Peptides against a protein of PDB entry 7SID. Designs and how they scored, part 22

Target 1, 151 residues: chain A of PDB entry 7SID
Amino acid sequence: LHMYLMLLKELPGEEYPLPMEDVLELLKPLSNVCSLYRRDQDVCKTILNHVLHVVKNLGQSNMDSENTRDAQGQFLTVIGAFWHLTKERKYIFSVRMALVNCLKTLLEADPYSKWAILNVMGKDFPVNEVFTQFLADNHHQVRMLAAESIN

## One batch from the design tools (peptide; made by RFdiffusion4, then SolubleMPNN)

Design b1_p11_4_s2 (from b1_p11_4, 3 letters changed)
Fold by OpenDDE base, seed 5:
Structure b1_p11_4_s2 (fold): chain B 151 residues (1-151), chain A 11 residues (1-11)
Amino acid sequence: as target 1 above (151 residues)
Amino acid sequence: LPDFSEIAKLL
């Protein structure tokens, strides 16, 4: 876990995107890691903070390539899982804030949720629709972060 | 360690 988290932390920023082949290789173990540590709030927060770089890379990429579509699908699966567990009240506010930052970055790249759509339990949820729900979050800091992300 | 059962339908 430590080695994997270190690798995610050292990912290039928005100004220096990774090749989609490299993004895809990094995403391959991510679902398994998230599932294994889903009950560890600190690990989940750390993962969500680190995958912000992945979101930025996906937002800058050409969505016409097969690898881009594959990477997008794997990433959205992970975000969808975290959102679903959030709806089941499994995560504390600090984890939800990290998730909101991921959703914000997705909306910056796709404001109208043309491709940013979460598929959870066979149902589609556009990220812009999902994001508005955090404006009514029970924790004031989450509501404030969501509101600041729009304005 | 926790298993995959809780989010198996999502992943």
Scores: peptide ipSAE 0.048, ipTM 0.718, DockQ to the pose 0.291
Fold by OpenDDE base, seed 1:
Structure b1_p11_4_s2 (fold): chain B 151 residues (1-151), chain A 11 residues (1-11)
Amino acid sequence: as target 1 above (151 residues)
Amino acid sequence: LPDFSEIAKLL
């Protein structure tokens, strides 16, 4: 786990995007890691903080590429799972903060949610609609972060 | 928790 998290941490940001092939390789084990540690708040927070770099890379890629669509799908599956569990009040505010940052980055890359759509239990949820729900979060810092992202 | 198990299957 720690070795994998370290690799995620070392991903370059938007200023220096990774090749999509490398992004795909890093995303392959992500769902399994998230599933295994879904009840661990610290691990979930760390994962969400590190995958911000992945989101930035996906936003700069060719949207018409098959590899890009594959990477987007794998990533959105994970984000959708975290969002669903958040709605069930399974995560503390610090994890929700990290999730909001991920959603913010997605909206910056896709403000109209053309591809940023979460599919959870057979239903589609555009990220822009999902994001607005955090404006009413129970924790003031989460609400503030969400509000700052809109303006 | 049933919900956790269902979500885990989606991952």
Scores: peptide ipSAE 0.047, ipTM 0.719, DockQ to the pose 0.185
Fold by OpenDDE base, seed 2:
Structure b1_p11_4_s2 (fold): chain B 151 residues (1-151), chain A 11 residues (1-11)
Amino acid sequence: as target 1 above (151 residues)
Amino acid sequence: LPDFSEIAKLL
């Protein structure tokens, strides 16, 4: 886990995008890692914070590549899972904060949710609609973060 | 693309 988290943390940011092949390799074990540690709030927070680098890379990529679509799909699946568990009130505010940051980054890249769509249990949820729900979050810091992200 | 249903089973 720690080595994997380190790899995610050390990913170059938006200024230095990774080759899509490298992004795919990093995303392959992500869902399994998230599943194993889904009940650990600190690990989930850390994962969500680190995958921000991946989101930034995906946002800069063109949609013409099959690998790009594949990577986006894998990432969105993980985000959808965290969103789903959030709806079930499984995560504390700090994890939700990290999730909002991920959603914010997605909206910056795709403000109209053309590709940023969470598929949860066979149903599609555009990220812009999902994001709006955090404006009514029970925790004031989450609401404020969501509100700030609108501007 | 991976199916959420598969992930939901794991989560």
Scores: peptide ipSAE 0.058, ipTM 0.741, DockQ to the pose 0.164
Fold by OpenDDE base, seed 4:
Formats: sequence, C-alpha cells, structure tokens
Structure b1_p11_4_s2 (fold): chain B 151 residues (1-151), chain A 11 residues (1-11)
Amino acid sequence: as target 1 above (151 residues)
Amino acid sequence: LPDFSEIAKLL
C-alpha cells in the first residue's frame, strides 16, 4: 500500500504529463486498492488526494485515443465507486472534500461532461450533475467548497 | 473496460 500511495503522490502534474501507457499501468491496481481499504477513511482520503494528478494527466490526452478512453474508464470506475459509497453515507466529510476536489478537477478538464460520466448501478451520472449535489451536502465545509468551485 | 457498477459493488 505505502509503495503504491507513494507512486500516486509522485505523479507529474499538468506541466509534465505522463505517457498514457504509464497512466494505464498505474491505474490497473487502483480499484483493488480502493476496495481493500474502503473502510479506512484516512487511506481513502489519501488516495483521492493523490489521484488528482491522474485527472490532470487525463485532461492533456487525445480523447480519440483508445488508451485515453481506457484510462478514463478505469479512473471513472473508482470515482463512481467513491461517489456511490458517499451516497450511502460511508465516508466522513474530509473524504467527501477530497472527492469534491477530484470532481472539480474533472470539470476543469471536461466542463461539458463529454467523457466525465459516472456509471453507478447501471445508471449514468454526468460529473457536473454529481458535483451540483454537493451544494446540498450535510457538512458546511463541503457545501462551501462546492460553492467556491463555481464562483 | 471493467463494469463501473461491478466495481462499485466491490467497494
């Protein structure tokens, strides 16, 4: 776990995007890691904070590439899972804050939610729609973060 | 691509 988290943390940002092939390799174990530690709030928060770099890399790639679509799909799978568990009140506000930051970054990369669409239980949720729901979050800091992202 | 819903259920 610690080694993997370190790799996520050290991902280059928008200034130096990774080749999509490298992004794909990094994303392969992500869902398993998230699943294994889904009950650990601190680990989940850490993961969400670190995958912000992945979103930045995805936004720099050609959307017509098969590898780009694959990477986007794998990433959105994880985000969708966290979103789903958030709806089930499985995560404390600090984890939700991290999730909102991920969604914010996705919207920056894809303002019209052309590819940033979460599929949960067979239903599609555009990220812009999902993001809007955090304006009504039970925790004031989450609401504030969501609102500040719009303004 | 893995099924989004399937992974969500595993978490």
Scores: peptide ipSAE 0.070, ipTM 0.747, DockQ to the pose 0.200; fails the geometry check

Design b1_p11_4_s3 (from b1_p11_4, 6 letters changed)
Fold by OpenDDE base, seed 4:
Structure b1_p11_4_s3 (fold): chain B 151 residues (1-151), chain A 11 residues (1-11)
Amino acid sequence: as target 1 above (151 residues)
Amino acid sequence: LEPFHLIALKK
């Protein structure tokens, strides 16, 4: 886990995007890692903070390739799962803050939620719609972060 | 199963 997390942390940002093939290789174990540590708040927070680099890479990539669509799907599935569990009150504020940052980055890459759509239990939820829900979060820091991201 | 099910639906 720690080695994987370290690798995620060291990913280049928006300025230096990785080849989509490399992004896919990094995403392959992500869902399994998230699933395994779903109940560990600290690990979830760390994962969400580190996958920000993945979002930045996806936003800079050619969206026409099958690999890009695959990467988008894998990433959005993970984000959707975290959001779903958030609705079930499974995560403390620090994890929710990390999730908000991910959603913010998605919206920066896709302001109109053309591809940034969470599919949860067979239903589609545009990220812009999901994001606004955090403006009413129970924790003041989460609300502040969400509001800061909008402005 | 979709990765979502593995993450969110298993208790």
Scores: peptide ipSAE 0.136, ipTM 0.784, DockQ to the pose 0.256; fails the geometry check
Fold by OpenDDE base, seed 5:
Structure b1_p11_4_s3 (fold): chain B 151 residues (1-151), chain A 11 residues (1-11)
Amino acid sequence: as target 1 above (151 residues)
Amino acid sequence: LEPFHLIALKK
C-alpha cells in the first residue's frame, strides 16, 4: 500500500500530464486497493486526494483514444463505488470532502457530463446531477465546499 | 466482502 500511495502522490500535476498508457498502468490495481481498504477512512481520503491528479490527466487527454476510454471507465467505476458507499453513509465528512473535490475536477473537465457519467447498479448518473446532492450534505463544510465549487 | 469494482456493476 505504501509504495502504491507514494506512486500516486508523485504523479505529475495538471501542468505536466502523464501519457495515457502510464495512467492505465496506475489505474489497474486501484479498484483492488480501494476494495481492501474501503473501511479505512484515512486511506480512502488519501487515495481520493491522490487520484485528483489522475482526473486532471483524463480531462486533458484525447477523448477519441481507446486508452482514454478505458482509463475513464476504470476511474469512473471507482468514483461510482465511493459515491454509492457515501449514500450508504459509510464515510465521514473528510472523505466526502475529498470525493467532492474529485467531482469538481471532473466537472471542470466536462461541465455537461458528456463522458463523466457514473454507472452504479446498472443505472447512469451524470456527475453534474450527483454533485448537486452534496449541496444538501449533513455536514456544513461539505455543503460549503460544494457551493463554492459551483461558482 | 464484495469486490469494489462489482459495486458499480451490480444489477
Scores: peptide ipSAE 0.062, ipTM 0.732, DockQ to the pose 0.717
Fold by OpenDDE base, seed 1:
Structure b1_p11_4_s3 (fold): chain B 151 residues (1-151), chain A 11 residues (1-11)
Amino acid sequence: as target 1 above (151 residues)
Amino acid sequence: LEPFHLIALKK
């Protein structure tokens, strides 16, 4: 876990995008890591903060590439799981803040939710629809962060 | 099954 988190932390930002092949390799163990530590708030927050760079990379990629679609799918599956567990009140506000930042970045890359769609329990949820729900979050800082993103 | 368990099953 520690080595994986270090790799996530060292990801370059929007200024220096990773090759899609590297993104795919990075995403491969992500689901398993998230599942194993789903009840650890600190680990979840750290993961969500680090994968912001992955979202930025995906947003700059050619949407026509099969590898891009594969990477997007793997990432969205994980985000969908975090969102669902958030609805079940499993995460504290700091984790929800990190999730909102991920969703915000997705919307910046895909404002019309053409590819940014969460599939949870067999149902599709466009990220723009999911994002607006955080405007009614119980924590004021989460509401403010969400509101700032759409203004 | 919770979402992360479903993810694991699909892999």
Scores: peptide ipSAE 0.069, ipTM 0.729, DockQ to the pose 0.226
Fold by OpenDDE base, seed 2:
Structure b1_p11_4_s3 (fold): chain B 151 residues (1-151), chain A 11 residues (1-11)
Amino acid sequence: as target 1 above (151 residues)
Amino acid sequence: LEPFHLIALKK
């Protein structure tokens, strides 16, 4: 886990995007790692904070390639799972704040949710619609972060 | 536990 998290943390990000092939390789173990540590709030927060680099990479990529769509799908699957478990009240506010930051970054790259769509339980949920739900979050800091992110 | 990546894909 530590080595994987270090790799995520050290990603170049938006200013120096990784080749999409490297992004795909990085995303492959992500779902498994999240699955193993789903009940560890600190690890989940750390993962969500670090995958912001992946979102920034996706935002700078050519969205027309099959590899880009594949990477988007793998990433959105993870975000969708975190959102689903959030609705099940499985995560504390700090994890939800990290998730909001991921959603914010997605919306910056795709304001109209053309590709940023979460598929959960066989249903599609555009990220812009998902994001608005955090405006009514039970924790004031989450609501505040969501409200600030709209501007 | 159900695999994390399958939760979102569950019907």
Scores: peptide ipSAE 0.071, ipTM 0.739, DockQ to the pose 0.730

Design b1_p11_4_s4 (from b1_p11_4, 7 letters changed)
Fold by OpenDDE base, seed 1:
Structure b1_p11_4_s4 (fold): chain B 151 residues (1-151), chain A 11 residues (1-11)
Amino acid sequence: as target 1 above (151 residues)
Amino acid sequence: MEDFSLISKRL
């Protein structure tokens, strides 16, 4: 886990995008890692903070590439799972803050939710629709963070 | 309800 988290941390941001092939290799174990540590708030927060760089990379990629679609799908599966568990009140505010930052970054990369769609329980949820729900979060800092993108 | 593991294995 530690080594994987270090790899995520060292990812270049928007300034220096990674090749899509490298992004795919990085995303490959992500779902399993998240599932294994889903009850560990600190690990979940760390993962969500680090995958912000992945979102920035995906936003700059050619949307017509099969590899891009594959990477987007793998990433969105993880985000969808975190959102689902958030609705089940499994995460403290600091984890929800990290999730909102991911969703905010997704909206910056895809304002019209062309590809940023979460599939949960067999239903599709555009990220813009999901994001607005955090305006009613129980924690004031989460509400404030969500409101920054709308104002 | 679908847990994290089931959601993550869809793709």
Scores: peptide ipSAE 0.038, ipTM 0.697, DockQ to the pose 0.232
Fold by OpenDDE base, seed 2:
Structure b1_p11_4_s4 (fold): chain B 151 residues (1-151), chain A 11 residues (1-11)
Amino acid sequence: as target 1 above (151 residues)
Amino acid sequence: MEDFSLISKRL
């Protein structure tokens, strides 16, 4: 886990995007890692914070290849899972804040949710619509973060 | 790509 998280943390990010093939390889174990540590709030928060680099990398991609769509899909699947469990009240505010940051970054890259769509239980949810739900979050810091992200 | 249903069950 530590080695994987370190790799995520040390990604070049927005200024120096990785080849899409490398992004795909990085995303492959992500779902499994999230599943293993789903009940550890601190690990979940750390994962969400570190995958911001992946979001920024995807946002800088100007290519619309099969690899790009595959990488986007794999990432969105993980985000969708965290969102789904958030609606089930499984995560504390700090995890939800990290999720909001991911959604914010997605909207910066795709303001009209052309590709940023969460497929949860066979239904599609555009990230812009998902994001607005956090404006009514029970925790004031989550609401504030969501409100700041709109401006 | 792993299906969400599998992830949802694991998470």
Scores: peptide ipSAE 0.033, ipTM 0.681, DockQ to the pose 0.182; fails the geometry check
Fold by OpenDDE base, seed 3:
Structure b1_p11_4_s4 (fold): chain B 151 residues (1-151), chain A 11 residues (1-11)
Amino acid sequence: as target 1 above (151 residues)
Amino acid sequence: MEDFSLISKRL
């Protein structure tokens, strides 16, 4: 875990995008890592904070459409899972704040929701629609973060 | 790619 988190932390941001092949390799174990540490709120928060770099890279990639779509799909599956479990009240406010930052970054990368769509239980949810729900979050800091991102 | 439902349930 430590090594994996360090790799995520040291990823270049939007200014220096990674090849899509590298993004795919980093995403490959992500769902398993999240599942293994699902009960550790601090680890989940850390993961969500670090994958912001992945979101930035996905938005800047000009690689082939198949690899890009694959990477986007794998990432969105994980984000969708965190969102779904958030609605089930599984995560504390600090994890939700990290998730909001991920959603904000997705909207910045794809403002028209061409690919930033969460498929949950067979239904599609555009990220902008998902994001607005955090304006009504139970925790003040989460609401403030969401509101600040919209304005 | 792993199914969302499986991931969601595992989390």
Scores: peptide ipSAE 0.042, ipTM 0.710, DockQ to the pose 0.211; fails the geometry check
Fold by OpenDDE base, seed 5:
Structure b1_p11_4_s4 (fold): chain B 151 residues (1-151), chain A 11 residues (1-11)
Amino acid sequence: as target 1 above (151 residues)
Amino acid sequence: MEDFSLISKRL
């Protein structure tokens, strides 16, 4: 886990995007890692903070390539899982803050949710619609972050 | 990778 998290942390930012082939290799174990540590709030927060770099890379890539579609699908599966568990009140506010930042970054890359769509339990949820739900979050800091992100 | 459907069933 530690080695994998370090690799995610050292990902190039928006200034230097990774080739999509490299992004795919990094995403391959992500779903399994999230599943194993889904009940650990600190690990979940760390993962969500690190995958912000992945979102930035996905948003700057050629959307027509097969590799881009695969990477987007794998990433959105993970985000969808975190959102689903958030609705079930499984995560503390600090994890929800990190999730909102991921959703914010997705909206910056895809404001109209053309590809940023969460498929949860066979249903599609555009990220722009999902994001508005955090405006009514129980924690004031989450509501404030969501409100600031829309403006 | 673990499919989301599998994750949701486990939780």
Scores: peptide ipSAE 0.042, ipTM 0.697, DockQ to the pose 0.260

Design b1_p11_5_s1 (from b1_p11_5, 6 letters changed)
Fold by OpenDDE base, seed 5:
Structure b1_p11_5_s1 (fold): chain B 151 residues (1-151), chain A 11 residues (1-11)
Amino acid sequence: as target 1 above (151 residues)
Amino acid sequence: LEEMYNSILNS
């Protein structure tokens, strides 16, 4: 886990996006890591903070690439799982804050949710619709972050 | 993708 998190932390920023092939290699172990540590709030927060770089890379890639579609699918599966568990009140506010930042970055890359769609339990949820739910979050800091993100 | 989703939620 430590080595993987260090790798995610050292990802190039938005200014220097990674090749999509490299993004795919980084995403391959992500679902397993998330499943193993889904009950650890600190690890989940750290993962969500680090995958912000992945979101930025996905948003700047050619959407017609097969590798891009594959990477988007793998990433959205993970985000969808975190959102689903959030709805079940499994995560504290600090984890929800990190999730909102991920959703914000997705909306910046895809404002109309053309590809940013969460598939949960066989149903599709556009991220722009998912995001509005955090405006009514129980924690004031989450509501504030969500409100700032739409302006 | 479905297998990945289920692994995250049920493991």
Scores: peptide ipSAE 0.030, ipTM 0.702, DockQ to the pose 0.935
Fold by OpenDDE base, seed 4:
Structure b1_p11_5_s1 (fold): chain B 151 residues (1-151), chain A 11 residues (1-11)
Amino acid sequence: as target 1 above (151 residues)
Amino acid sequence: LEEMYNSILNS
């Protein structure tokens, strides 16, 4: 886990995106890792913080390949799961803050939620609509972070 | 994707 997370952390930024094939290879284990540690708040926070780099890579892709769509789908599945569990009050504020940062980065890459759509339990939720819910979060730091992300 | 989603939620 730690080695995997370190690799995610060291991904290049938006200016130098990885080939989509490499992004896919990094995403493949992600769902399993999230599944194994879904109840560990610290690990979830760390995962969410590190996958920010994945979002940056996805945002700079050509968006026209099957690999890109596959990567987007895998990533959105993970984010959707975290959001769903957040709605079920499974995560503390620090994890929710990390999730807000992920959603913010998604919106920066896709401001109109053309592809940034969470599918949860068979229903589609555009990230922009999901994001606004954190403006009413119970924790003041989460609300503040969400508000800062909009402006 | 559904299997991945369920895997995360049901663990």
Scores: peptide ipSAE 0.031, ipTM 0.708, DockQ to the pose 0.940
Fold by OpenDDE base, seed 1:
Structure b1_p11_5_s1 (fold): chain B 151 residues (1-151), chain A 11 residues (1-11)
Amino acid sequence: as target 1 above (151 residues)
Amino acid sequence: LEEMYNSILNS
């Protein structure tokens, strides 16, 4: 886990996008890691903070690439799972803050939710619709973070 | 993708 988190942390940002093949390699174990540590708030927060770099890379990639679609799908599956568990009140505010930041970054990359759509329990949820739910979050800092994108 | 999703939620 530690090694994997270090690799995620060292991902270049928007200024230095990675090849999509490298993104896919990093995403491959992500769902398993999230599954194993879904009850660990610190690990979940760290993962969500680090995958911001993945979102930035996905936003700079060619939408017509099969590898891009594959990477987007794998990433959105993980985000969808975190969102679902958030709705079940499984995460503290700091984890929800990290999730909102991921969703904000997704909307910056895809403001019309062309590809940023979460599939949860067989139903599709555009990220823009998911994002608005955090405007009513119980924690004031989460609401404030969400409101920044609306203003 | 569905299998990955279920793995995360049901673990």
Scores: peptide ipSAE 0.031, ipTM 0.708, DockQ to the pose 0.922
Fold by OpenDDE base, seed 3:
Structure b1_p11_5_s1 (fold): chain B 151 residues (1-151), chain A 11 residues (1-11)
Amino acid sequence: as target 1 above (151 residues)
Amino acid sequence: LEEMYNSILNS
């Protein structure tokens, strides 16, 4: 876990996008890591904060279409799972804050929701639709972060 | 992808 988190933390930002092949390799173990530590709030927060760099890379369009779709799908599966567990009140506000930041970054990368769509329990939810629900979050800091992102 | 999704939710 430590080595994996360090790799995620050291990912370059939007100014220095990674090849999609490298992104795919980093995403492969992500679902398993999230599964193993889904009950650990601190680990989940850390994961969500670090995958912000992955979101920025997924927004780039000059890559292999099949690999891009694969990477986007794997990432959205993880985000969808965190979203679902959030709806089931499994996560504290600090984890939800990190999730909102991920969703904000997705909207910046895909403002028209061409690919940023969460599939949860067989239904599709555009990220912009999911994002607006955080305006009614029970915690004031989460609401403020969501509102700030829209303005 | 659905298998991955279920793996996360059911762990």
Scores: peptide ipSAE 0.031, ipTM 0.708, DockQ to the pose 0.971

Design b1_p11_5_s2 (from b1_p11_5, 6 letters changed)
Fold by OpenDDE base, seed 5:
Structure b1_p11_5_s2 (fold): chain B 151 residues (1-151), chain A 11 residues (1-11)
Amino acid sequence: as target 1 above (151 residues)
Amino acid sequence: LEEQYNSIINS
């Protein structure tokens, strides 16, 4: 886990995007890691903070390539799962804050949710629709972060 | 992808 998290942390940012082939390789173990540590709030927060760089890479790549679609699908599967667990009240506010930041970054890359769509329990939810729900979050800091992201 | 999704939510 530690080595994988360090690798995610050291990913190049928006200024220097990675080739999509490299992004795809980094995403391959992500779902397994999330499955193993979904009950650890600190690990989940760390994962969500680190995958912000992945979101930026996904948004700057050729949307028509097979690798791009594959990478987007694998990433959105993880985000959708964390959204699912959030609705089940499994995550504390600090994890939800990190999730909102991920959704914010997705909206910046895809404002009209052309590809940023979460599949939860077999139903599709555009990220802009999902994001709006955090405006009514029980924690004031989460609501404030969501409101600031819209403005 | 559905298998990956289920593995996370049911783990």
Scores: peptide ipSAE 0.752, ipTM 0.970, DockQ to the pose 0.962
Fold by OpenDDE base, seed 2:
Structure b1_p11_5_s2 (fold): chain B 151 residues (1-151), chain A 11 residues (1-11)
Amino acid sequence: as target 1 above (151 residues)
Amino acid sequence: LEEQYNSIINS
C-alpha cells in the first residue's frame, strides 16, 4: 500500500503529464487497493488526495483515444464507488472533502460532463449533478468547500 | 469495470 501511495503522490501533474499508457498502468491496481482499504477512512482520504494527480493528467489529454477512454473509465469507476459509499453514509467529512476536490478537478477538465459521468448501480450521473449534492452536505466544511469550488 | 465497482462497494 505505502509503495503504491508513494507512487501516486510523486506523479507529475498538469504541468508535466504522463503518457496515457503509464496512467493506465497506475490505475490498474487502484480498484483493488480501494476494495481492500475502503473501511479505513485515513487511507481513503489519502487515496483520493493522491489520485488528484491522475485527474490532472487526464485533463491534459488533448487526443481522445481508446487508451484515454480506458483510463477515464478506470478512474471514474473508483470515484463512482466512493460516491456510492458516501450516499450510504460510510465516510466521514474529511473523506467527503477529498472526494469534492476530485470532483472539482474533474469539472475543471470537463465542465459539461462529456466524459466525466459516474455509473452508480447501473445508472449514469454527470459529475456536475453529483457535485451539487455536496452543497447540501451535513458537514459545514464540506458545504463550504463545495460552495467555493464552483466559483 | 462493473466488476471493479462491485468489488469496492461490496468489500
Scores: peptide ipSAE 0.751, ipTM 0.970, DockQ to the pose 0.958
Fold by OpenDDE base, seed 4:
Structure b1_p11_5_s2 (fold): chain B 151 residues (1-151), chain A 11 residues (1-11)
Amino acid sequence: as target 1 above (151 residues)
Amino acid sequence: LEEQYNSIINS
């Protein structure tokens, strides 16, 4: 786990994106890791913080390649799952804050929600619609972060 | 992808 998380953390940013093939290979284990540690708040927070780098890489890629669509799908599946579990009140505020940051980064990468759409329980939700709900979060710090992020 | 999604939410 820690080695994998380190790889996510050290992923090059937006200025120097990795080849999409490499990003895709990095994303392949992600759902399994999330499944194994979904009940660990600290691990979930760490995962969400580190996948921010993945979003930055995805945002710099052409959307017409199969690998790009695959990578986007792999990533959005995880984010959608975390959103689902958030709605089920499984995550404390610190994890939700990390999720807000992920959603913010997604919106920055895809302002028009061309690909940033979460599928939760078989239904599609644009990230902006999901993000807006955090403005009404029960925890003041989450609300504040969401409010700051839209500016 | 649905299987991956379900594996997380049902784990």
Scores: peptide ipSAE 0.751, ipTM 0.970, DockQ to the pose 0.959
Fold by OpenDDE base, seed 3:
Structure b1_p11_5_s2 (fold): chain B 151 residues (1-151), chain A 11 residues (1-11)
Amino acid sequence: as target 1 above (151 residues)
Amino acid sequence: LEEQYNSIINS
């Protein structure tokens, strides 16, 4: 786990995008890691903070279309699962704040929701629709973060 | 992907 998290942390940002093949390889273990540690709030927060770098790479358009869709799908599956568990009140405010930052980054990468769509319980939700719900979060810091992200 | 999704929410 520690080695995997370190790899995610060291990913370059939007200014230095990785090949989509490398991004895809990094995403392959992600769902398994999330499954194993979904009840650990600190690990979930760390994962969400580190995958911010992955979102910046997924927004690039000059890559293999099939691999891009695969990588986007792998990532959105995890984000959708964390959103699902958030709706079930499984996560404390600090994890929800990290999730809001992920959603904000997704909107910046895909402002028209061409690919940034979460599938939750068999239904598709564009990220902007999901993001809006955090404006009514029970914790004031989450609401404030969501409100700041609109501007 | 649905299997991955279910593995997380049902773990």
Scores: peptide ipSAE 0.751, ipTM 0.970, DockQ to the pose 0.959

